# Peptides against a protein of PDB entry 4N78: the designs that were tried, part 31

Target 1, 186 residues: chain A of PDB entry 4N78
Amino acid sequence: HFQVICRLLGYQGIAVVMEELLKVVKSLLQGTILQYVKTLMEVMPKICRLPRHEYGSPGILEFFHHQLKDIVEYAELKTVCFQNLREVGNAILFCLLIEQSLSLEEVCDLLHAAPFQNILPRVHVKEGERLDAKMKRLESKYAPLHLVPLIERLGTPQQIAIAREGDLLTKERLCCGLSMFEVILT
Target 2, 155 residues: chain B of PDB entry 4N78
Amino acid sequence: MAELQMLLEEEIPGGRRALFDSYTNLERVADYCENNYIQSADKQRALEETKAYTTQSLASVAYLINTLANNVLQMLDIQASQLRRMESSINHISQTVDIHKEKVARREIGILTTNKNTSRTHKIIAPANLERPVRYIRKPIDYTILDDIGHGVKW

## One batch from the design tools (peptide; made by RFdiffusion4, then SolubleMPNN)

Design b1_p10_4_s4 (from b1_p10_4 with N3V T5P)
Fold by OpenDDE base, seed 5:
Structure b1_p10_4_s4 (fold): chain B 186 residues (1-186), chain C 155 residues (1-155), chain A 10 residues (1-10)
Amino acid sequence: as target 1 above (186 residues)
Amino acid sequence: as target 2 above (155 residues)
Amino acid sequence: PVVLPTFQPP
């Protein structure tokens, strides 16, 4: 699903969605969540000491339940605050999954473009074969597919410019060094 | 453009009119030949004259058709060439627009990105300082980073 | 190209 979303939205659509999600997260954090946190801080017991171990597990639980009674009975905490936190969490996960999916798409694009851009994978050399010879053969095999040099030779100046620009755009991808998710976490 | 216009406005219509006129003329010639044959005391001469007119008329029609056909073909070739040029221009514009849109999109999404910190430090340390949007420094694409991404088809 | 004269009717 996320892959399809990435394909459908493209960079622009993803950017818009991410921006809106960030706004939503910001609004949730600075608005409702902050208010509830402040309220919780006010009702939080000022002194919460560990009960004596002699009370046993049930007694200790009852102690904490009593100390936190006001918090536990705060119905809005469960219904609103925790829900908002879930929404924030979902937004974060969404961003992560979108970025991962986008990275996969970009990698695929890079791989598909590689033969046309003189980007050759390292070939596994069997024992006894010279790596250099195999690489040269591979280069020779794909040399006719090099798009930019081909267009530079046969194309109009405008086509050459477009080809070069397209080549650059194809090579420069987010997955190569950029992260959206890290921005979201900051 | 002048040649195409001449073909469209003058040569081809003129050729069509000529063919039509030729048809009318053929009918007149036929009538003439028929009457001439009937009235002529020398039927053989009349027949020869008819043959001559027939040959001439056929040749004329053939010429007119050929000329018209060639003009139409020339017109079509010119139009085809013009269409190809227009297509090329449209494609160029389209590509330019697409590249521009892509650049804009990349700028937009770029605002939402930061450099990947390779530091494996597990601690989600809330970065205290809003790291300034690191200027997109065009670093040479290290494709080795892709080696670990995906089930490498062991070729 | 033998420019065949346009058939001039009689």
Scores: peptide ipSAE 0.035, ipTM 0.709, DockQ to the pose 0.006; fails the geometry check
Fold by OpenDDE base, seed 3:
Structure b1_p10_4_s4 (fold): chain B 186 residues (1-186), chain C 155 residues (1-155), chain A 10 residues (1-10)
Amino acid sequence: as target 1 above (186 residues)
Amino acid sequence: as target 2 above (155 residues)
Amino acid sequence: PVVLPTFQPP
């Protein structure tokens, strides 16, 4: 689903969705969640000392249950606050999954374009073979597929310009060094 | 442009008219040959004359058809060339617009990105030995670094 | 170019 969303929205659509999600998250955090946190802080026991270990696990549990009774009985915490936290969590997960899906699509694009851009994979060298000779052979094999040089030789000036720009756009991808998720976490 | 106009307005219509006129002329020739054969005392001579007119008529029609066909083909070739030029122009505009849209989109999403903290580990250790500028062998980009990104097929 | 004979009406 996320791959399809990435393909459908493209960079622009993803940007718009991410911006709106950030606004929603900000609104939830600074609004409802903040209010509940403040309320919780007000009802939080000011002094909560560790009970004596002699009371055993049941006694200690009862002690904390009593100390936190007001929080546990706060019904709106479960229904509203936790729901808002789930929404924030879902938004974060959505952003993460979108970024991952986008990265996969970008990698696929890079891999598909590689033979046409003189980007050769690392060749496995068997024992006794010279890496240089094998690489040279590979380069020679794919040399006719180099798109930009081919267009530079045979194309019009306008076609050359478009080919160069397209080549650059193909090479430059977010997955090469950029992260959206890190921005969302800050 | 002038050649196409001449073909469309003069040569092709002219050729069509010539063929139509040829039809009328052929009927006249046929009538003549029939009457000549009936009226002639020398039937052999009349027959030979008819054969001569038939040969001439066939040659004439063949020539007219060939000329007209060539003119039509030439017209179509010119039009096809014009269409190809138009297509090329449209494609160029379309590609330019697409590239522009892509650049805008990338700028927009770029605002929402930060540089990945590449852990300090792989200091691009400048190879100490300035190996002599060996012939710029484009070092292949090792995309295996991307193998760990996603559910990669473990070979 | 071979031209078709035009017969003048008698």
Scores: peptide ipSAE 0.032, ipTM 0.708, DockQ to the pose 0.005
Fold by OpenDDE base, seed 4:
Structure b1_p10_4_s4 (fold): chain B 186 residues (1-186), chain C 155 residues (1-155), chain A 10 residues (1-10)
Amino acid sequence: as target 1 above (186 residues)
Amino acid sequence: as target 2 above (155 residues)
Amino acid sequence: PVVLPTFQPP
């Protein structure tokens, strides 16, 4: 589904969706969630001492349950605050999955374009074979497929310009060094 | 363009008219040959003349058809060439527009991106004490615990 | 006699 969404929206559509999601997340964080956090901070016990280990895990748990009873019983926390946190979480997950899907699409595009751009994979060299010789063979094999040099030789000036720009756009992908998800997390 | 116009407006219509006129002329020639054969005392000569006219008429029609056909073919070739040029032009424009759109889109999405921090592999300082490989008892992750958290499609 | 043009091969 996310792959289809990425294909449908493209870079522009993804950008718009991400921007809107960021706005929503910001609104949730600075609005409702912040207010509930402030309220929770006010209701938090001022002095919470660590219980002795001698009480064991159950005793310690009961202690904290007692200390946090007012917070746990706060109904609006469960219904509104946690829901908003879920929405934020979903938004974050959505962004992550979109980025991952986009990265996959970009990688596929790069792989498909590679033979046409003189980008050759590292070939596994068996023992005794020279890597350089294999690479040269590959280069010679794919040399006729190099799009930009081909168009530079056979094409019009306009076609050459388009080919160069297209080549650049094909090479430059977000997956090569950029992350949207990191921006969302900051 | 001038050649195509000449073909469309003059040569092809002219060829069609010539064929039509040829039809009328053939009828006249046929009538002449029939009358000549009936009236002629030398029927053999009349027949030979008729054969000659028939051959000439067939040759003429063949010529007219061939000329017209060639003109039509030439017209089609010119039109095909024009269409190819137009297609090429449209493709160039389309590609230019697409590149522009792509650049705009990339600028927009670029604002939402940051450089991937090559995570400095924080040397996880392995605590010096090689914790004995706790036999990872792979407890099957009970994913049912997550059923309540996400709006999963209840199948 | 009606004279028709002679066929000339292209």
Scores: peptide ipSAE 0.041, ipTM 0.708, DockQ to the pose 0.005
Fold by OpenDDE base, seed 2:
Structure b1_p10_4_s4 (fold): chain B 186 residues (1-186), chain C 155 residues (1-155), chain A 10 residues (1-10)
Amino acid sequence: as target 1 above (186 residues)
Amino acid sequence: as target 2 above (155 residues)
Amino acid sequence: PVVLPTFQPP
């Protein structure tokens, strides 16, 4: 699903969605969640000493239940605060999955474009074969597919310009050095 | 442009009219030849004259058809070339627009990105010596070590 | 160019 979303939205659509999600998350964090956190801090027992082990696990549990009774009974915490936290969590997860899906798509694009851009895979050389000879053979094999040099030789100035720009855009991808998710976490 | 216009407005219509006129003329020639043969005392001469007119007529029609065909082909070639040029122009514009849109989109998404902290993951230089997979011996976690830490129940 | 004889009607 996320792959389809990435394909459908493209860079522009993803940017818009991410921006809006960030706004929503910011609003939730600075608004409702912050307010609840402040309230919780106020009602939090100032002194919560560990009960004596002599009370056993049930007694200790009861002790903490009693100490936190006001918090547990705070109905809005369960309904509103947890819901908002869920929304934030979902937003974060969404952003993560979108970025991952986008990265996969970009990698696929890079791989598909590689033969046309003179990007050769590192060939695993079996023991005893000369790496250089194999690489030269591969270079020769794919040389006719190099798009930019081909167009530079045969194309019009306008076509050459477009080809160069297209080549650059194909090479430059977010997955090469940029992260959106890190921005969200900050 | 001038050549195409000449072909469309003058040469091709003119050729079509010429063929039509030729049809009418051929009918007249046929009538003449028939009458001449019937009325002539020298049938052999009349026949030879008919043969000459037939040959001339066929040659003329063939020429007219060939000329018209060539003009039509030339017209089509010019039009095809014009279409190719238009297609090329449209493609160029389309590609330019797409590239521009892509650049804009990338700028927009770029604002939402930061450089990946290449944590200097210490190249875990795989130690050259493949340390024998240390058999992960699950040492049972002895929880008794924690018995002295905190208010744990001593049984 | 072989021109068809314009037969003028006798």
Scores: peptide ipSAE 0.027, ipTM 0.720, DockQ to the pose 0.004

Design b1_p10_5_s1 (from b1_p10_5, 4 letters changed)
Fold by OpenDDE base, seed 5:
Structure b1_p10_5_s1 (fold): chain B 186 residues (1-186), chain C 155 residues (1-155), chain A 10 residues (1-10)
Amino acid sequence: as target 1 above (186 residues)
Amino acid sequence: as target 2 above (155 residues)
Amino acid sequence: PYLPMFEPPP
C-alpha cells in the first residue's frame, strides 16, 4: 500500500502530505495533549515512594493503582488524550513507512538506471579470475548502453542538455544520504 | 515548403483536372467508336480501331493515375516529416517541463530532509545543537549502498 | 515515355 502511495504521490505529493502531518502533530502536541499533561501534573501525587518489594507484584500494583486512582478514573484522559497520542503515533509511523517505501523505490530506480550510467556492480571473482579482466569485459559489454555519451554523439544540443539533466536527477536521490524521518523526530 | 506548396496548389489539382478531362475524352471516344462501328462497312477495321483507342485510353488513364498517386504520396511524405518535426518539438517541451516539475518537487521534499547520520552504533546522543542544515554539499553519491542489494539479482 | 495526353480523335 505504501509503495503504491509513493508512486502515486511522487516527491511533490509526499512532501505535501508530510508537511500537513507535521502541522497536525504540532497542533495536537501544543494543544490538547499539552493541556491534559498540565492537568495531570496538577493531580499527580507529589510524593510517590517505591513500595517495598515484599508486597509482591499484586501489592505493588494495588499501591500504584491507589496512587493514580484519580488519573485512571479521569474519563477524558482515555477518550481524548490517549486518542490524540495515538494519532500522533500513527502520523509518525506513517512518515516512517512512507520514507522506507520511497527509499525502496529510489533504490530500484538507481539499480535500473545503473547500466545506462556506467555504474557496474562489483562482480564476484571466482578463484583464478582476474577482477580487472572481468571488469573490463563488463565495461565493454555495457559501453554501448551509456546513455549520456550516446546522446552526446548522436543527439541534438537540446537532447544532450536534457540527457545530462536527467542523468543528474536520476543519480541524486534521497536514499543516497537524506532522511525525512530524522527531521520528524527533531 | 515550396515543394509542398507546388504539390498542393498545382500538381495535385492539375492531375485531378487531367483525370476529369480524360473522363470526358473517354466518353467522346466511346461515342466515336460506337458510331464508327455502326456506320463502317468494314466492321473488323472499326473493331481494330476501337481496340487501339481503348488501349491508348487505358494507358493514358493509367499514366495519369500513377502520376497523381505519386504526387499524393510525395505530399503525404512531406507532411509526415513535418508532423515528426512538430512531435519532436512538443516532446522536447514536454521533457523540459517534466524536468522542471521534478526539480521543484525535489526542492520541496528536500526541505523536509536532513543528512543521514552514518549511524555508527554509538549512543543516541541527543544531537545537541541543531547544526544549521549543512548546505547540500553535493557529496558524490556513495553508490556503495547499492553494493548490498546487487548480490541477490542473479543475472 | 510521355504517353501523350489522349487527344480525342478529330
Scores: peptide ipSAE 0.053, ipTM 0.657, DockQ to the pose 0.005
Fold by OpenDDE base, seed 1:
Structure b1_p10_5_s1 (fold): chain B 186 residues (1-186), chain C 155 residues (1-155), chain A 10 residues (1-10)
Amino acid sequence: as target 1 above (186 residues)
Amino acid sequence: as target 2 above (155 residues)
Amino acid sequence: PYLPMFEPPP
C-alpha cells in the first residue's frame, strides 16, 4: 500500500502529506498533549519514594495505586490524551513507512538507471578470472547504453541539457544521504 | 510554408481543374472522332486519326494524373515533416516542464530531510588499484544548489 | 518530357 502511495504522490505529494502530518503532530504535541503533561506533572506526587520491599508486590502496587489514584481516575487521560498519543504514533509510523517505501522505489530507480549511467555492479569473479578483465568486458558491453555521452554526441543542445539534468536528477536521490524520518524525530 | 501554401491553394486545385477540363475535352474529341469516322470517305485515315487522338488523350491524362499525384505526395510529405517538428517541440516542452516539476518537488521534500548520520563504517581499505566502482558516495544531496535556480513563483 | 496538354481539335 505504501509503495502505491509513494508512486501516486511522487515527491511533491509525499512532501505535502508529510508537512501536513508534521503540522498535525506539532499541534497535538504542543496543544493537548502538553496540557495533559503539565496537568499530570501538577498532580504527580511531589515525593514518590520507592516503598519498602517488605510490603510485597501487592502492597507496593497498592501504594502506587494510591499515589497515582488521581491520575488513574482521570478519565480524560484515557480518552483524549491516549487517543492523541495514538494519533501521533500513527503519524510517525506512517512517515516511517512512507520513507521506507520511497527509499525502496528510489533504489529500484537507481538500479534501473545504472546501466545507462556507467554504473556497473560488482561482478562475481570465478576462480581464475581477473576482475579487471571482467569489468572491462562489462564496461565495453554497456558502453553503448551510456545515455548522456550518447546524447552529447548525437543530440541537439536542448536534448543535451535535458539529458544532463535528467541524469543529475536520477543520480541524486533522497536515499543516498537524506532522511525525512530523522527530521521528524528532532 | 510558401511551398505548402502554393501546393494547397494553387497547384493541387489547378491540377484537379485541369483533369476536369480534360474530361470535357475528351468527350469532345470522342464526338469528333465518331463523326469524322462516319462522314469520312477514307475510313482508314479516320481510324488512324482516332488512334492518334486516343494516344494523345491517354498520354495527356496520364501526365495530369501523375503531376497531381506528385503534388499531393509532396504536400503530404511537407505536412508530415511539420507534424514531426511540432511533436519534437511538444516533447521538448513536456520534458522541460517535467524536469522543472521534479526539481520543485525535490526542493519541497528536501526541506523535510536532514543528512543521514553516516556511521563511519570502517573504511574497508579495499586495495588502491581496483577502480572502485563509483560507489554512490552517499553525499547528502545539497538541495541548496537548486535554490539558486528556482526563483519561487511569487504569487 | 512535358507532354503538351491535349488541345481538343477545333
Scores: peptide ipSAE 0.046, ipTM 0.653, DockQ to the pose 0.005; fails the geometry check
Fold by OpenDDE base, seed 4:
Structure b1_p10_5_s1 (fold): chain B 186 residues (1-186), chain C 155 residues (1-155), chain A 10 residues (1-10)
Amino acid sequence: as target 1 above (186 residues)
Amino acid sequence: as target 2 above (155 residues)
Amino acid sequence: PYLPMFEPPP
């Protein structure tokens, strides 16, 4: 599904969706969540000492449950704050999945374009074959497919310009050095 | 452009008119030949004259048709060339627009991106001494150890 | 009657 979404939206559509999601997340974080966090900080016990380990895990849990009883029972925290946190989490996950899907599409595009751009994959050398000879053979095989040099030789100046720009756009993909997810986490 | 205009406005219409005029003339020639044959005392001579007119008429019509056909073909070739040029122009514009749209889209999404922290793979400082590639003795990975865990086909 | 001489091209 995310792959289809990425294909359908393209860079522009993804950007729009991501921007809107970021706005929503920002609104949730700076608004409702912040208010609840401030309120929770006010009602938190000022002194919460670690219970002795001798009480065991159940006793320790009961202790903390008792200390935080008023917070845990706060209905608005469960209904609104936790829901907003879920929404934020979902938005983050959505962004992550979109980025991953986009990265996959970009990698596929790069792989498909590679023969036309004089980008040769590292050939797995079988035992006994010279790597250099195989690479040279591959270069020779794909040399006629090099689009930009071909257009530079046969095309009009306008076609050459378009081919160069297209080549650059094809090579410069987000997956090569950019991350959206890191921006979202910030 | 001037050549195409000449073909469209002068040569092809002129050729069509010439063919039409030829048709009317052929009818007159036929009538003449018929009357001449009937009125002539020398039927053989009249027949030979008719044959001559027939041959001349056919040759004339063939010439007119051929000329017209060639002019039409030339017109079509010029038009085809013009269409190809127009197609090229449209394609150029389309591609330019697409590239522009893509650049805009990339700028928009680019605002939402940061550089990937390339984990500085610790430059495995390859020790300057090219230690002779220790023959990676591929110890045959004894996959028999995995035979108990997965569907390993016992060779 | 001057039949218009269809001058065939030479």
Scores: peptide ipSAE 0.041, ipTM 0.672, DockQ to the pose 0.005
Fold by OpenDDE base, seed 2:
Structure b1_p10_5_s1 (fold): chain B 186 residues (1-186), chain C 155 residues (1-155), chain A 10 residues (1-10)
Amino acid sequence: as target 1 above (186 residues)
Amino acid sequence: as target 2 above (155 residues)
Amino acid sequence: PYLPMFEPPP
């Protein structure tokens, strides 16, 4: 599903969605969540001592439940604050999944374009084969597919310019060194 | 443009008219040959004249058809070439626009990106010495250490 | 070779 979304939206659509999500997240964090956190900090018991181990796990749980009873019973915390946190979480997950899907798509594009751009994968050399000979053979095999040199020889100046720009755009992808998710986390 | 215009406005219409006129003339020639043969005392001469007219008329029609056909083919070739040039121009514009749109989109999304901190994955140089997995002896967490924290009960 | 225009008989 996320792959389809990435394909449909493209870079521009993804950018717009990400910007809007960031705005929403910022609004939630700086607004309602911040206010709830401040309120919670105010009502938090100043001194919450660890109960004696003698009370056992049930007793300790009951103790903390009692100490936090007012907080736990705060209905707005459960309904509004947790809902907002869910929204933030969903937004973060959405961003992560979009970035991952986009990265996969970009990698696929790079792989598909590689034979046409004189990018040869390092071939696993079986024991006994000369790496150099195999690479030369591969280079020779794919040489006719090199698009930019082909167009430079046969194309018009305008076609050459377009081919070069297209080649550059194909090579320069976000997955090569950029992260959107890291920006979201900061 | 001038050649195409000449073909469309003059050569092809002219050729069509010539062919039509030729058809009418052929009918007249046929009638003439028939009458001449019937009325002529020298049937052999009349027959030879008819053969000559027949040969001439066939050659003329063949020429007119060939000329017209060639002109039509030439017209079509010129038009096809013009269409190809137009298509190429449109494609060029389309590609230019697409590239531009892509560049704009990439700039927009680029603002939302940061450089991946290649955290130098410290090559976990596998220490050459496979330190024997120190059996993580789960030392039981002695929680009694917490007994002295907070409840000041000096037992 | 211009084939002579067919001249109809008179």
Scores: peptide ipSAE 0.054, ipTM 0.662, DockQ to the pose 0.005

